# Designs tried in a protein design run: peptides against a protein of PDB entry 5FRP. Part 109

Target 1, 225 residues: chain A of PDB entry 5FRP
Amino acid sequence: VEWTESIPQIIATREDISKELNQALAKTFIDSDPRVRRTSVMIFNKVPVTEIWKNITNKAIYTSLLHLAREKHKEVRELCINTMAKFYSNSLNEIERTYQNKEIWEIIDTIPSTLYNLYYINDLNINEQVDSVIFEYLLPFEPDNDKRVHRLLTVLSHFDKKAFTSFFAFNARQIKISFAISKYIDFSKFLNNQESMSSSQGPIVMNKYNQTLQWLASGLSDSTK

## One batch from the design tools (peptide; made by RFdiffusion4, then SolubleMPNN)

Design b2_p19_6_s3 (from b2_p19_6, 11 letters changed)
Fold by OpenDDE base, seed 3:
Structure b2_p19_6_s3 (fold): chain B 225 residues (1-225), chain A 19 residues (1-19)
Amino acid sequence: as target 1 above (225 residues)
Amino acid sequence: DELQELKEFEKEYKKILEE
């Protein structure tokens, strides 16, 4: 009987601890010190996705995480972008959609839009990072056609208008890049052939080769920035 | 079991904050 009477108190204590933990974590994401914000983001990398979903129930924490994608502090921003993309992918793979977690999923489902909207900042470093996380986490290589299509539809299903436009632009750019790489390879093969290089087309192809390289290079970020 | 899991999570979280 005494044990039964203690159960409500135990439950209350547990709820308090969970609430306090979530409140503390929420504060760390908005801390003025970028080191604190960085540490907060790292929780999502160090703790298994299933444990995150189980223990972090305050939606404001997830919203704050997504907001850090536009963080002024470069290191925190870059970490956040990678973290949220990975977290999205892991969540899709490991977390079931339930009634209890629907509010969190509503936020997590906006991660693709959040990432694609970063292209509008028009920063080459950010663009490269977004490109990278798209290929690694959002739309990774998947040999199974059904799974690939399902993932694509999942990603697109929550796009805002800007994200959709960015998505289209991204794909168009990738096609162009692919074409340029193909040309680069062709030109390289041509120029590596001495007979071809000595032909009347040699100088023309060399020029095209250089132009192709320049175009490809122009899409790369300046590592000094 | 659930309380123990929460304590473990808290411990890990605290550890991360102290890094």
Scores: peptide ipSAE 0.020, ipTM 0.485, DockQ to the pose 0.010; fails the geometry check
Fold by OpenDDE base, seed 4:
Structure b2_p19_6_s3 (fold): chain B 225 residues (1-225), chain A 19 residues (1-19)
Amino acid sequence: as target 1 above (225 residues)
Amino acid sequence: DELQELKEFEKEYKKILEE
Protein backbone atom coordinates (compact mmCIF):
# COMPACT_ATOMS: atom_id res chain seq x y z
CA VAL B 1 0.00 0.00 0.00
CA GLU B 2 2.72 2.44 0.93
CA TRP B 3 4.58 1.60 -2.20
CA THR B 4 1.62 2.27 -4.41
CA GLU B 5 1.01 5.56 -2.70
CA SER B 6 4.40 6.75 -3.80
CA ILE B 7 3.74 6.03 -7.46
CA PRO B 8 2.01 9.30 -8.26
CA GLN B 9 4.99 11.27 -7.11
CA ILE B 10 7.35 9.18 -9.14
CA ILE B 11 5.28 9.46 -12.27
CA ALA B 12 5.16 13.19 -11.87
CA THR B 13 8.91 13.49 -11.66
CA ARG B 14 10.11 11.02 -14.24
CA GLU B 15 9.58 11.38 -17.91
CA ASP B 16 10.10 7.71 -18.48
CA ILE B 17 9.06 5.08 -16.04
CA SER B 18 11.10 1.95 -16.32
CA LYS B 19 9.68 -1.24 -17.69
CA GLU B 20 10.10 -2.75 -14.28
CA LEU B 21 7.98 -0.10 -12.70
CA ASN B 22 5.23 -0.71 -15.19
CA GLN B 23 5.38 -4.40 -14.48
CA ALA B 24 5.20 -3.83 -10.77
CA LEU B 25 2.31 -1.48 -11.17
CA ALA B 26 0.49 -4.00 -13.30
CA LYS B 27 0.70 -6.47 -10.45
CA THR B 28 -0.82 -4.05 -7.99
CA PHE B 29 -4.00 -3.84 -10.03
CA ILE B 30 -4.57 -7.53 -9.53
CA ASP B 31 -3.38 -7.70 -5.95
CA SER B 32 -5.49 -9.70 -3.54
CA ASP B 33 -5.69 -6.77 -1.15
CA PRO B 34 -8.44 -4.33 -2.11
CA ARG B 35 -6.46 -1.51 -0.56
CA VAL B 36 -3.65 -2.09 -3.00
CA ARG B 37 -6.04 -2.18 -5.92
CA ARG B 38 -7.69 0.99 -4.68
CA THR B 39 -4.41 2.79 -4.44
CA SER B 40 -3.51 1.65 -7.91
CA VAL B 41 -6.70 3.06 -9.32
CA MET B 42 -6.04 6.32 -7.53
CA ILE B 43 -2.92 6.79 -9.61
CA PHE B 44 -5.16 7.59 -12.53
CA ASN B 45 -6.86 10.23 -10.43
CA LYS B 46 -3.81 11.83 -8.90
CA VAL B 47 -1.54 11.94 -11.89
CA PRO B 48 -2.30 14.20 -14.83
CA VAL B 49 -3.63 12.36 -17.84
CA THR B 50 -0.71 13.49 -19.98
CA GLU B 51 1.75 12.04 -17.53
CA ILE B 52 -0.14 8.78 -17.32
CA TRP B 53 -0.05 8.36 -21.07
CA LYS B 54 3.60 9.21 -21.13
CA ASN B 55 4.76 6.98 -18.34
CA ILE B 56 2.32 4.09 -18.21
CA THR B 57 3.19 2.13 -21.29
CA ASN B 58 2.14 -1.34 -20.22
CA LYS B 59 -1.22 -1.95 -21.84
CA ALA B 60 -2.03 -4.56 -19.22
CA ILE B 61 -2.43 -1.81 -16.66
CA TYR B 62 -5.15 -0.16 -18.67
CA THR B 63 -6.85 -3.47 -19.31
CA SER B 64 -6.72 -4.27 -15.62
CA LEU B 65 -8.22 -0.91 -14.77
CA LEU B 66 -11.19 -1.71 -16.97
CA HIS B 67 -11.61 -5.11 -15.38
CA LEU B 68 -11.91 -3.59 -11.94
CA ALA B 69 -15.23 -2.10 -13.00
CA ARG B 70 -16.68 -5.54 -12.32
CA GLU B 71 -14.81 -6.15 -9.13
CA LYS B 72 -16.62 -7.59 -6.15
CA HIS B 73 -15.26 -5.05 -3.73
CA LYS B 74 -17.76 -2.22 -3.83
CA GLU B 75 -15.47 0.65 -2.96
CA VAL B 76 -12.83 -0.32 -5.47
CA ARG B 77 -15.42 -0.91 -8.14
CA GLU B 78 -17.06 2.42 -7.59
CA LEU B 79 -13.76 4.20 -7.61
CA CYS B 80 -12.75 2.41 -10.76
CA ILE B 81 -15.94 3.30 -12.59
CA ASN B 82 -15.52 6.97 -11.79
CA THR B 83 -11.83 6.90 -12.54
CA MET B 84 -12.06 5.22 -15.90
CA ALA B 85 -14.86 7.48 -17.04
CA LYS B 86 -12.95 10.57 -16.03
CA PHE B 87 -9.78 9.24 -17.56
CA TYR B 88 -11.59 8.58 -20.80
CA SER B 89 -12.92 12.10 -20.94
CA ASN B 90 -9.60 13.64 -20.07
CA SER B 91 -7.86 11.51 -22.65
CA LEU B 92 -10.24 12.59 -25.36
CA ASN B 93 -9.65 16.19 -24.45
CA GLU B 94 -5.93 16.20 -23.90
CA ILE B 95 -4.30 13.27 -25.67
CA GLU B 96 -3.68 13.22 -29.38
CA ARG B 97 -3.95 10.02 -31.29
CA THR B 98 -0.58 8.96 -32.59
CA TYR B 99 0.94 5.85 -33.98
CA GLN B 100 2.85 5.31 -30.77
CA ASN B 101 -0.16 5.38 -28.49
CA LYS B 102 -2.52 3.52 -30.80
CA GLU B 103 -2.52 0.35 -28.76
CA ILE B 104 -3.45 2.18 -25.60
CA TRP B 105 -6.18 4.09 -27.38
CA GLU B 106 -7.63 0.83 -28.57
CA ILE B 107 -8.15 -0.07 -24.94
CA ILE B 108 -9.30 3.35 -23.80
CA ASP B 109 -11.83 3.51 -26.61
CA THR B 110 -13.57 0.51 -25.07
CA ILE B 111 -14.30 2.34 -21.82
CA PRO B 112 -17.74 3.51 -22.94
CA SER B 113 -18.70 -0.02 -23.90
CA THR B 114 -17.30 -1.32 -20.66
CA LEU B 115 -19.42 1.11 -18.70
CA TYR B 116 -22.63 0.54 -20.63
CA ASN B 117 -22.18 -3.19 -20.28
CA LEU B 118 -22.39 -2.77 -16.52
CA TYR B 119 -26.13 -2.26 -16.88
CA TYR B 120 -26.45 -5.97 -17.55
CA ILE B 121 -25.42 -6.70 -13.99
CA ASN B 122 -28.83 -5.34 -13.05
CA ASP B 123 -27.64 -3.69 -9.87
CA LEU B 124 -29.35 -0.44 -8.95
CA ASN B 125 -26.27 1.05 -7.35
CA ILE B 126 -24.14 0.28 -10.34
CA ASN B 127 -26.80 1.59 -12.67
CA GLU B 128 -26.97 4.86 -10.82
CA GLN B 129 -23.25 5.26 -10.88
CA VAL B 130 -23.06 4.49 -14.57
CA ASP B 131 -25.82 6.99 -15.20
CA SER B 132 -23.87 9.56 -13.28
CA VAL B 133 -20.57 9.07 -15.04
CA ILE B 134 -22.26 9.10 -18.43
CA PHE B 135 -23.58 12.57 -17.77
CA GLU B 136 -20.46 13.79 -16.08
CA TYR B 137 -17.71 12.35 -18.23
CA LEU B 138 -18.80 10.37 -21.27
CA LEU B 139 -21.48 12.63 -22.63
CA PRO B 140 -21.12 15.81 -20.66
CA PHE B 141 -23.04 18.93 -21.35
CA GLU B 142 -21.51 20.67 -24.31
CA PRO B 143 -23.04 23.84 -25.67
CA ASP B 144 -21.22 23.54 -28.96
CA ASN B 145 -23.27 21.29 -31.17
CA ASP B 146 -20.40 20.15 -33.31
CA LYS B 147 -18.34 19.17 -30.32
CA ARG B 148 -21.28 17.45 -28.73
CA VAL B 149 -22.01 15.43 -31.83
CA HIS B 150 -18.39 14.59 -32.29
CA ARG B 151 -18.16 13.33 -28.73
CA LEU B 152 -21.29 11.28 -29.16
CA LEU B 153 -20.02 9.72 -32.33
CA THR B 154 -16.70 8.99 -30.70
CA VAL B 155 -18.40 7.26 -27.81
CA LEU B 156 -20.65 5.21 -30.06
CA SER B 157 -18.02 4.32 -32.62
CA HIS B 158 -16.59 1.55 -30.48
CA PHE B 159 -19.78 0.15 -29.04
CA ASP B 160 -20.46 -3.51 -29.15
CA LYS B 161 -23.98 -4.77 -29.69
CA LYS B 162 -24.68 -5.01 -25.99
CA ALA B 163 -23.52 -1.48 -25.37
CA PHE B 164 -25.79 -0.17 -28.10
CA THR B 165 -28.70 -1.99 -26.58
CA SER B 166 -27.93 -0.52 -23.20
CA PHE B 167 -27.50 2.89 -24.71
CA PHE B 168 -30.94 2.84 -26.26
CA ALA B 169 -32.47 1.46 -23.11
CA PHE B 170 -30.80 4.16 -21.08
CA ASN B 171 -32.08 6.88 -23.33
CA ALA B 172 -35.57 5.47 -23.28
CA ARG B 173 -35.48 5.39 -19.52
CA GLN B 174 -34.29 8.96 -19.36
CA ILE B 175 -37.17 10.07 -21.51
CA LYS B 176 -39.57 8.30 -19.21
CA ILE B 177 -37.96 9.83 -16.17
CA SER B 178 -38.17 13.25 -17.70
CA PHE B 179 -41.81 12.74 -18.44
CA ALA B 180 -42.49 11.50 -14.95
CA ILE B 181 -40.74 14.48 -13.42
CA SER B 182 -42.76 16.79 -15.58
CA LYS B 183 -45.94 15.14 -14.41
CA TYR B 184 -44.78 15.25 -10.84
CA ILE B 185 -44.34 18.98 -11.13
CA ASP B 186 -47.74 19.41 -12.71
CA PHE B 187 -49.44 17.33 -10.08
CA SER B 188 -47.61 19.14 -7.34
CA LYS B 189 -48.77 22.47 -8.64
CA PHE B 190 -52.29 21.21 -8.83
CA LEU B 191 -52.25 19.85 -5.33
CA ASN B 192 -50.82 23.04 -3.94
CA ASN B 193 -53.83 24.91 -5.19
CA GLN B 194 -56.61 24.69 -2.64
CA GLU B 195 -59.32 25.30 -5.16
CA SER B 196 -58.05 22.50 -7.30
CA MET B 197 -57.84 20.14 -4.37
CA SER B 198 -61.43 20.76 -3.48
CA SER B 199 -62.54 19.91 -6.97
CA SER B 200 -63.72 16.54 -8.18
CA GLN B 201 -60.33 16.02 -9.74
CA GLY B 202 -58.52 16.36 -6.45
CA PRO B 203 -58.57 12.73 -5.46
CA ILE B 204 -57.69 11.61 -8.97
CA VAL B 205 -54.68 13.86 -9.17
CA MET B 206 -53.59 12.80 -5.72
CA ASN B 207 -53.63 9.23 -6.83
CA LYS B 208 -51.63 10.00 -9.93
CA TYR B 209 -49.19 11.99 -7.87
CA ASN B 210 -48.59 9.06 -5.58
CA GLN B 211 -48.16 6.69 -8.47
CA THR B 212 -45.65 9.00 -10.06
CA LEU B 213 -43.68 9.25 -6.85
CA GLN B 214 -43.70 5.53 -6.43
CA TRP B 215 -42.44 5.03 -9.95
CA LEU B 216 -39.67 7.56 -9.49
CA ALA B 217 -38.66 6.05 -6.19
CA SER B 218 -38.52 2.56 -7.61
CA GLY B 219 -35.70 3.60 -9.88
CA LEU B 220 -33.54 4.78 -7.02
CA SER B 221 -31.06 2.63 -5.22
CA ASP B 222 -31.57 1.76 -1.62
CA SER B 223 -29.26 3.94 0.40
CA THR B 224 -28.98 1.18 2.97
CA LYS B 225 -27.12 -1.07 0.49
CA ASP A 1 16.10 14.79 -3.32
CA GLU A 2 13.60 13.77 -5.93
CA LEU A 3 16.18 11.71 -7.71
CA GLN A 4 17.06 9.93 -4.54
CA GLU A 5 13.46 9.17 -3.84
CA LEU A 6 13.10 7.78 -7.30
CA LYS A 7 16.11 5.56 -6.86
CA GLU A 8 14.74 4.27 -3.63
CA PHE A 9 11.47 3.59 -5.28
CA GLU A 10 13.11 1.71 -8.09
CA LYS A 11 14.99 -0.33 -5.60
CA GLU A 12 11.84 -1.19 -3.77
CA TYR A 13 10.08 -2.12 -6.97
CA LYS A 14 12.87 -4.40 -7.99
CA LYS A 15 12.51 -6.20 -4.72
CA ILE A 16 8.83 -6.66 -5.29
CA LEU A 17 9.42 -8.02 -8.76
CA GLU A 18 11.97 -10.48 -7.52
CA GLU A 19 9.43 -11.77 -4.97
Scores: peptide ipSAE 0.020, ipTM 0.462, DockQ to the pose 0.009; fails the geometry check
Fold by OpenDDE base, seed 2:
Structure b2_p19_6_s3 (fold): chain B 225 residues (1-225), chain A 19 residues (1-19)
Amino acid sequence: as target 1 above (225 residues)
Amino acid sequence: DELQELKEFEKEYKKILEE
């Protein structure tokens, strides 16, 4: 009888603790100090994805995380972009879709769209970071064709119109880059051949080589900025 | 025990905030 009477108190305590924790965490994401916001983002990196989904039930926290992708503070923004991409991938791999977590998944499923929309900022540093997280977390290399297609469809299923446009532009750019790299290699091989370099085509190929390098370099961010 | 798991999460959270 005494044991039964303690159960409601335990449940109430658990609910209170959970609520307090979520409230405290929600406040840290909107703190004026970028160090506090950074620390909040790090929770999603340091805590196992299963524990996050279990204990963080306030939707506002996840929404706040996504908003930090456009944070003014560069370090916080960069951390957030990496964190949310990784969290998305881990969630897809480890978290089952249930009726209970449906509302959180509705937010998490917008992460790909959120990331692709960052291309409209037209910042080379952001673009490079988004490129990186796409290859590492959103659409990683997968040897199984069915799994690759399924992941792709999952990523695309929640795109807005702008994200789709960015997606196609990204892919087109990657094809162009691949082609340019291929040409760079071909030109390099040609120029490394002494007989070819002394030919009438030598100067022409050299010019094309330089143009290719300039084009490739123009897409790179300045690491010093 | 769900309560224990929550306490462990809170402990980890506090550690992260102190870093």
Scores: peptide ipSAE 0.042, ipTM 0.625, DockQ to the pose 0.010; fails the geometry check
Fold by OpenDDE base, seed 5:
Structure b2_p19_6_s3 (fold): chain B 225 residues (1-225), chain A 19 residues (1-19)
Amino acid sequence: as target 1 above (225 residues)
Amino acid sequence: DELQELKEFEKEYKKILEE
């Protein structure tokens, strides 16, 4: 009986503590010190997605996380982009949509748009990172057709107009890259054959090979920057 | 190993919240 009487107090205390923690955490995401912001983002990387959804109930935290994708501090931004993409994927896989968590889902469902909109910054490093997280987390390889289509539809269903545009542009670029790589391989094989090189097509293929390499290289970001 | 990393993170995070 005594333990039962203590339960409401414990629950109330826990709720109060949870609320206070959520409020404190919300402030850390907008802290002026990038180290504080970084540490806050890391919570989403270190804590299981189910525990995040359970314990982080302040929607402002999720909104703030998404805003950090455009953070001026490079390290925080890069961390945030990876974190939010992974969190999105994990949430889709592990978190049920309920009436209670609908407001959080409304925010989380905007992650794909948030990421695809980063292409408009026209930064090669950001573009490369967004490309990476798309393949790794947003639209990962899925051999099951139904699951793949479902994921795709889920991602697209919350796109804004700009995200759709960037999505199509991204796909078009990927097709071009794939084609270029295929041609690179073909040209390389041709040039590796002495008889082919001695033919009238030798110089032509060499030129195309160089153009292909240049085109492929132009799409790469400088890893030193 | 993962649990230890989490504990270390929690300690670090707590310090930040106290600042």
Scores: peptide ipSAE 0.020, ipTM 0.470, DockQ to the pose 0.013

Design b2_p19_6_s4 (from b2_p19_6, 9 letters changed)
Fold by OpenDDE base, seed 3:
Structure b2_p19_6_s4 (fold): chain B 225 residues (1-225), chain A 19 residues (1-19)
Amino acid sequence: as target 1 above (225 residues)
Amino acid sequence: EELKELEEFEKEYQEILNS
C-alpha cells in the first residue's frame, strides 16, 4: 500500500518511469488486498491524465483497471467505475491520438462499452452509478451540437453488440423516466388543487400518482444499502 | 448470483494474467 501511494509522486517527478516500475504497478491492480487495488486505482485520480499517458505505458495496467469495474469489492468497484469514466473523458479532451499511444487508446476506447455492459449485471447500485458517470463523463452536457455529436459518435464507435443493446435500453428507460416525472408533476398539480381533489377524478388521480411514485422509486437503489 | 458471476470473471481474468 505504501509503495503504491508513492507512485503519484514518482510519476510527477520522473520523466520516464522504468519498465520495472510499470510491471510492479501492474501487479498492484491484481493484489489480493483490496486496499492495494484501491490505491492503485486512485493513481488515476491523483495524477494528471497527461502524466499518466506519458509514464504508464504497460497495457496490463489499463486492462486491469477496466476489469476492476467488475470487482467483487464494492468500494474498489465503485471507485474504478468513476475513475475509468473520468479518465476516458479527460483522455478524449487532453490526449492526442498518436502512433505511439495507439495501443493504449485501443483499450481506453473500450471504456464506454465496458461501462454499458455493467447494466447486464442488473444491480441497482451499479446501474445508478453507470447512469451517473454517463451523464457526468461519457456524454456530458454540451451546448455545441457538433461537439456533442462528435462525442456521441466517439463513444458509440467502439461499442460491442451488447453495449449497443444496453445503450438503447438506457435511452428508452430515460424516456420512460422523463415521462413518469412529467406525469408526477401533472398529478401533483392536480392534487394540490382543492377543487380538483374534491372532484370525481380525485381518487383516480391519486391512484395514478401513487403508481407513478412507486414506479419511480422502484428504479432507485436503497440508499441505506 | 451476481457476485458469483463477478467472482468467476475475476477468476478467469487471473487465469489469463497468469498464463
Scores: peptide ipSAE 0.005, ipTM 0.393, DockQ to the pose 0.028
Fold by OpenDDE base, seed 5:
Structure b2_p19_6_s4 (fold): chain B 225 residues (1-225), chain A 19 residues (1-19)
Amino acid sequence: as target 1 above (225 residues)
Amino acid sequence: EELKELEEFEKEYQEILNS
């Protein structure tokens, strides 16, 4: 743990990290102690993306990072999901594709697929987190249409079949959520009107209101769990 | 399978909303 905690400082201060250090770091990602794994993931959060790409040259480290997205330890997994999504976004923004970093990019380009594949775990907490990182890092709001399209194409260009399926399902769900929210608002307005509530439609709308709430709630993770 | 369940649920929900 202590050794791994020192790595961010080393990477930040040294221009050339030895092959041996990279190999040692790679081992920390598969360490039996979740604290070590957590600390290893944190390197990607603490060190600038440009320095990571420069100094971490062992592809096994990046592969291991991606594997931690399915880690059993909740804290490590959650950290990893956020970290890899952010790292992906930062890499797209700041790192040029070169011959030297091609192998690393081949791994990093699979991050979107890795994240979308997490939906198949069928865990509401994971789903919520993946939703969040998609909006924050993978497909963030971009007012420039060309940039937005380019980002979308970049994200989709390395999708596997499962990721595509999840992508379409995600989008369909978002549309439905939006519709449900719209209906919730409409029903709420209706029910807040005494004349409308006293009408023959009152009980019908109340029922639809409750169904809408139930549907919306069913898609949300229980924050208490 | 989960996606199918979601689609089925959504279909059912839309039927409810459109009724």
Scores: peptide ipSAE 0.019, ipTM 0.550, DockQ to the pose 0.073; fails the geometry check
Fold by OpenDDE base, seed 1:
Structure b2_p19_6_s4 (fold): chain B 225 residues (1-225), chain A 19 residues (1-19)
Amino acid sequence: as target 1 above (225 residues)
Amino acid sequence: EELKELEEFEKEYQEILNS
């Protein structure tokens, strides 16, 4: 743990790190101690993306990072999901594609697929986290249409079949959520009007309101878990 | 609920660690 904790500082102060250091770092991602694995993931959060790409050249490290997104340990997994999504976004924004870094990009380009494939686990907590990182890092708000389309095409260009299916399912779900929220608002407005509430439609709208709330709530994870 | 995919990963992960 202590050794791994020193790595961010080493990377920040050195222009290059040795092959031996890369090999040693790669081993920490598969360490039996979740604290070591956690610390390893944190390197990607503490070190600027440009320095990571410059100094971490062992492809096994990047591959191992992606694998941790599906590990059993909750804390490490959650950290990894956020980290890899952020790293992907930062890489797209700051790292040029070259011949020298091609092999690393081949791995990094699989991050969107890796994330969308997490929906197949069918866990509400994971789903919520994936939703969050998609909106924050993979497909962030972009007012420029050309940039938005370019980002979308970049994300989709490396999808496997399962990721595509998940992508369409996700979008369909978002549309449904949007519709439900719209109806929630409409029903709320209706119920706030005393005349409307006292009408023959009052009880009907109340029922629809409750159904809408129940549906929306069913998509939320249990905070106690 | 036991996450089937996580269990499969754990199995593979342990195999790697034991290798």
Scores: peptide ipSAE 0.006, ipTM 0.415, DockQ to the pose 0.029
Fold by OpenDDE base, seed 4:
Formats: C-alpha cells, sequence, structure tokens
Structure b2_p19_6_s4 (fold): chain B 225 residues (1-225), chain A 19 residues (1-19)
C-alpha cells in the first residue's frame, strides 16, 4: 500500500518510468488486498492524464483498470467506475491519437462499452453509478452541437452488440423516467389545489400520484444499503 | 434479457399511467 501511494509522486517527477516500475504497478492492480487495488486506481485520479499516458506504458495496467469495474469489493469497484469514466473523458480531451499510443487507445476506447455492459449485472447501485458517469464523463453536457455529436459518435463507434443494446435500453428508460417525473409534477400540482382535490377526479389523481412515486422509488437504490 | 424485463415492466407501468 505504501509503495503504491508513492507512485503518483514518482510519476509526476520522473519523465520516464522504468519498465520495471510499470510491471510492479501492474501487479498492484491484481493484488489480493483491496486497499492496494484501491490505491492503484487512485493513481489515475491523482496524476494528470498526460503524465499517465506518458509514463504508464504497460497496457496490462489499463486492461486491469477496466476489469476492476466488475470488482467484488464495492469501494474499489465504485472508485474504478468513476476513475475509468473520468480518465476516458480526459483522454479524449487531452490526448492525441498517435501511432505510438495506438495500442493504449484501443483499450481506452472500450471504456464506454465496458461501462454500458455493467447494466447487465442488474444491480441498482451499479446502474445508478453508471448513469451518473455517463452524464458526467461519457456524454457530458456540451452546448456545441458538433462537439456533442462527435463525442457521441466516438463513444458509440467502439460499442459491442451488448453495449448498443444497453445504450438503447438506457435511453428508453430515461424517456420513461422523464415522463414519470412530468406526471409526478402534474399530479402534485393537481393535488395541491384544494378545489381539484375535492373534485371527483381527486381520488383518481391521488392513486396515480402514488403509483408514480412508487415507480420512481423502485428505480432508485436504497441509500442505506 | 434482464433489460427486456425492465422495459416490459416500464411499458406496463406507462399503460397504467395512461389509463
Amino acid sequence: as target 1 above (225 residues)
Amino acid sequence: EELKELEEFEKEYQEILNS
């Protein structure tokens, strides 16, 4: 753990990380101790993306990072999911595609697919996290239409079949959620009006309101778990 | 398959809301 914690400083100070260091770092990502794995993932958060690309040359490290998205240890998994999504976004923004980094890009370009494939685990906590990182890092708000479309195409261009299916399902769910929220608002407004509530439609709207709330709640993970 | 089940559930729910 202590050794791994020192790596960010080493990467920041040294222009060329030795092959040996890369090999040692690669081992930390598959260490049996989740604390070591966590610390390893944190390297990607603490070190600037440009320095990572420069100094982390062992492709196994990147592959291992992606694998940790399915890590059994919750904290490591959650950290990894956020980290890889952010790293993907930062890489797209800051790293040029060259012949020299082609092999690494081939791995990094699979991050969106890797993330969308997590929906098949059918875990509400994972789903929520994936939703979050999609909106924050993969497909962030972009007012420039050309940039937004380009980003979308970039994300989709490396999807496997499962990721495409998941993407479609995700979008369909978002539409449904949006609809449910709109109905929730409408019903709430109706119920807040005393005259409307006292009408013959009052009980009907109340029932629909409750159903809407139940549906919305069912899609959310239990924050206590 | 699991995603399809969710979609079906959501479809059923929308049908209920629109009824």
Scores: peptide ipSAE 0.016, ipTM 0.563, DockQ to the pose 0.073

Design b2_p19_7_s1
Fold by OpenDDE base, seed 5:
Structure b2_p19_7_s1 (fold): chain B 225 residues (1-225), chain A 19 residues (1-19)
Amino acid sequence: as target 1 above (225 residues)
Amino acid sequence: SLLKLARQAAAGLTGQELG
């Protein structure tokens, strides 16, 4: 009997804790100290997606998370980009759409657009990161065709005009990169063959190889920076 | 500090201190 009476208090305490937590997080996500913002983002990275959706009910927190993708502090921004992409993917996989969470989903559904819009910043490091999270989280490898198409349609269904433009540009770039890499491999094989190098085609292939390398180098950020 | 608050919130949600 006594334990039953404690349940309402525990629930009330949990509700109070939840309210306090949401109020606190709403502040920490917009704090001027990047360490505070970083810690806030890490919550979304470390806590299971189901627990996040359960405990973080203030939509402003989610909006604030998305805004950090464009913040000036590089480390926080990079963390945020990875975190929101992962969170989006996990949410799609694990969270059911309900009437109660509709408002949060409306925000989460904008994550793909938010990420693709980062291409307009015209920063090579950001572009590479966006490329990475797209392949890893937004449009991951999926052997099931129906699931793959469904995911693609889900991602595209909430795109703004700018995101669509970026999407097509990205795909075009990827095709070119893939083609360039293939050429690079072929040229490398050719160059490693001494007989081929001594042929009349040697200098021509060498020139094409150098052009390919230069093109690849111009489109990819230096991993050492 | 808000940092402390954020850490506490994180710890509360994860059960682990977010270093």
Scores: peptide ipSAE 0.099, ipTM 0.754, DockQ to the pose 0.018
Fold by OpenDDE base, seed 2:
Structure b2_p19_7_s1 (fold): chain B 225 residues (1-225), chain A 19 residues (1-19)
Amino acid sequence: as target 1 above (225 residues)
Amino acid sequence: SLLKLARQAAAGLTGQELG
């Protein structure tokens, strides 16, 4: 009988802790110190998605997380982009849509648009990171056709017009990259054949090979910057 | 400090200090 009376207090204590946590995080995500913001983002990175959804109930925190994708501090921005993409993917896989979490899902469902809109900044480092998180988290390789289509439709269902434009541009770029890689392979095969290299076509193929490499390299951010 | 508060919040959720 005594243990039943302690349950409301434990629940109340957990609710109080949750309230305090939410109030604290709402402030830390918008703090002027990038170390504070970084620590806040790391919570979403390190805590299991199910625990985040359970304990973080203030929608303003999720909105603030999304805003950090465009913040000035490079390290925090990069961390945020990776974190929000991963969080989106994990949420789709592990969190059921309910009436209680509807308002949070409305924010989370904008993550794909938020990420694709970063292409308009026209920064090579940002573009590369967005490319990476799209392949890793948003639209990962999925051999099951039904799952792949369902994920794609889910991602696209909340796109704004700008995100759609970026999406089509990205796909066009991927086709070009694939074509360039195919050419690179063909050129490499040609160059590996000594008889072909000694032909009049040798210098021409070498030039095309170098151009292809340069084009591929130009699409990637300088890892040194 | 807000940093300390954020770290405490993180530790409470993860069981580990976020470095």
Scores: peptide ipSAE 0.113, ipTM 0.762, DockQ to the pose 0.018
Fold by OpenDDE base, seed 4:
Structure b2_p19_7_s1 (fold): chain B 225 residues (1-225), chain A 19 residues (1-19)
Amino acid sequence: as target 1 above (225 residues)
Amino acid sequence: SLLKLARQAAAGLTGQELG
């Protein structure tokens, strides 16, 4: 009998803790100090997704997290982009959609669109990061066709027009890159053959090889910046 | 400080201090 009476207190205590936590985090995510914002983002990165969903109930926190994807501070932005993509993937895998968490899901479901919209910033570093998180978290390799399609449809289902446009552009680029890589390999094989290099086709292939390399390189950011 | 609050929040959720 006594243990039953303690449960409400524990729940109440947890609720109180949760309230205080949510109030604090709502402030920390928008703090002027990048270190504060960084620490806030790290919560979403290090805490299990199930615990995040359980304890972070203020939707403003999630909105603020997503907003940090456009953060001016590079480190915070980069962390946020990785974190939100990972969090999205983990949420899809581990969090059931319920009536109670519907409002949070409405925000989380915008993560793909948020990420794809970053391409419009036209920053090579951001583009590369977005590419990376798409492959790693958003649309990871999935050998099961049904799961892969389901994930894809889930990702696309909340796209705005801009995100769709970006998505198609990205896919088109990926296809081109794939072909370019294939050609690069073929050219490399050709170039490694001395007999082929001495042929009349040698200079032509070399030129195409160089063009391919230049094209590939043009899509990459300067790692030194 | 808000930094302390963020760290405390992190610690509370993870059981570990987030540096």
Scores: peptide ipSAE 0.105, ipTM 0.760, DockQ to the pose 0.018
Fold by OpenDDE base, seed 1:
Structure b2_p19_7_s1 (fold): chain B 225 residues (1-225), chain A 19 residues (1-19)
Amino acid sequence: as target 1 above (225 residues)
Amino acid sequence: SLLKLARQAAAGLTGQELG
């Protein structure tokens, strides 16, 4: 009898602890001190995804996490971008969609759009980081075609118009970069051949080579316009 | 401080202080 009465108290205590934790985190994610915000983001990075979903139930905390992707403090922003991308991937792999967690999933499903929308800031460092997390966490290399397609459809299913635009621009850029690299290699091979360099095509190829290098140098910095 | 609170929250979730 005494054990049965202690279980509700333990559950209530856990609920109370959970409530206090959620209230505390809601404050720390929006604190003016970047060290406080950093520590808050690190929770999502260090705690197993299953424990995060279990213990963090206030949707405002997840919303606040996503907002930090655009904050002024570079270190916190960079940490947040990596953390939210990883958290998204881990959630897709480990968390089932239920009625109880639907509201949180509605927020988490916006992470891809949130990341792709960062391209509109036109910051080279942010673009490079977004490129990195897309390949590492959002759209990782997957040899299984069904899994790859399913992941792609999941990522795209919650895109806003701006995210779609960024996505297509990114893909177009990748194709252009790939083409440019291929041409760079071809030009380099041509330029290394003495017979080819002595030909009437030598100066033309050299010019194209230089243009390709300039484009690659600029294009890696080119905004998704 | 809110920093202490964040660290305490982290410790509660991970069992260790997040530096």
Scores: peptide ipSAE 0.108, ipTM 0.761, DockQ to the pose 0.017

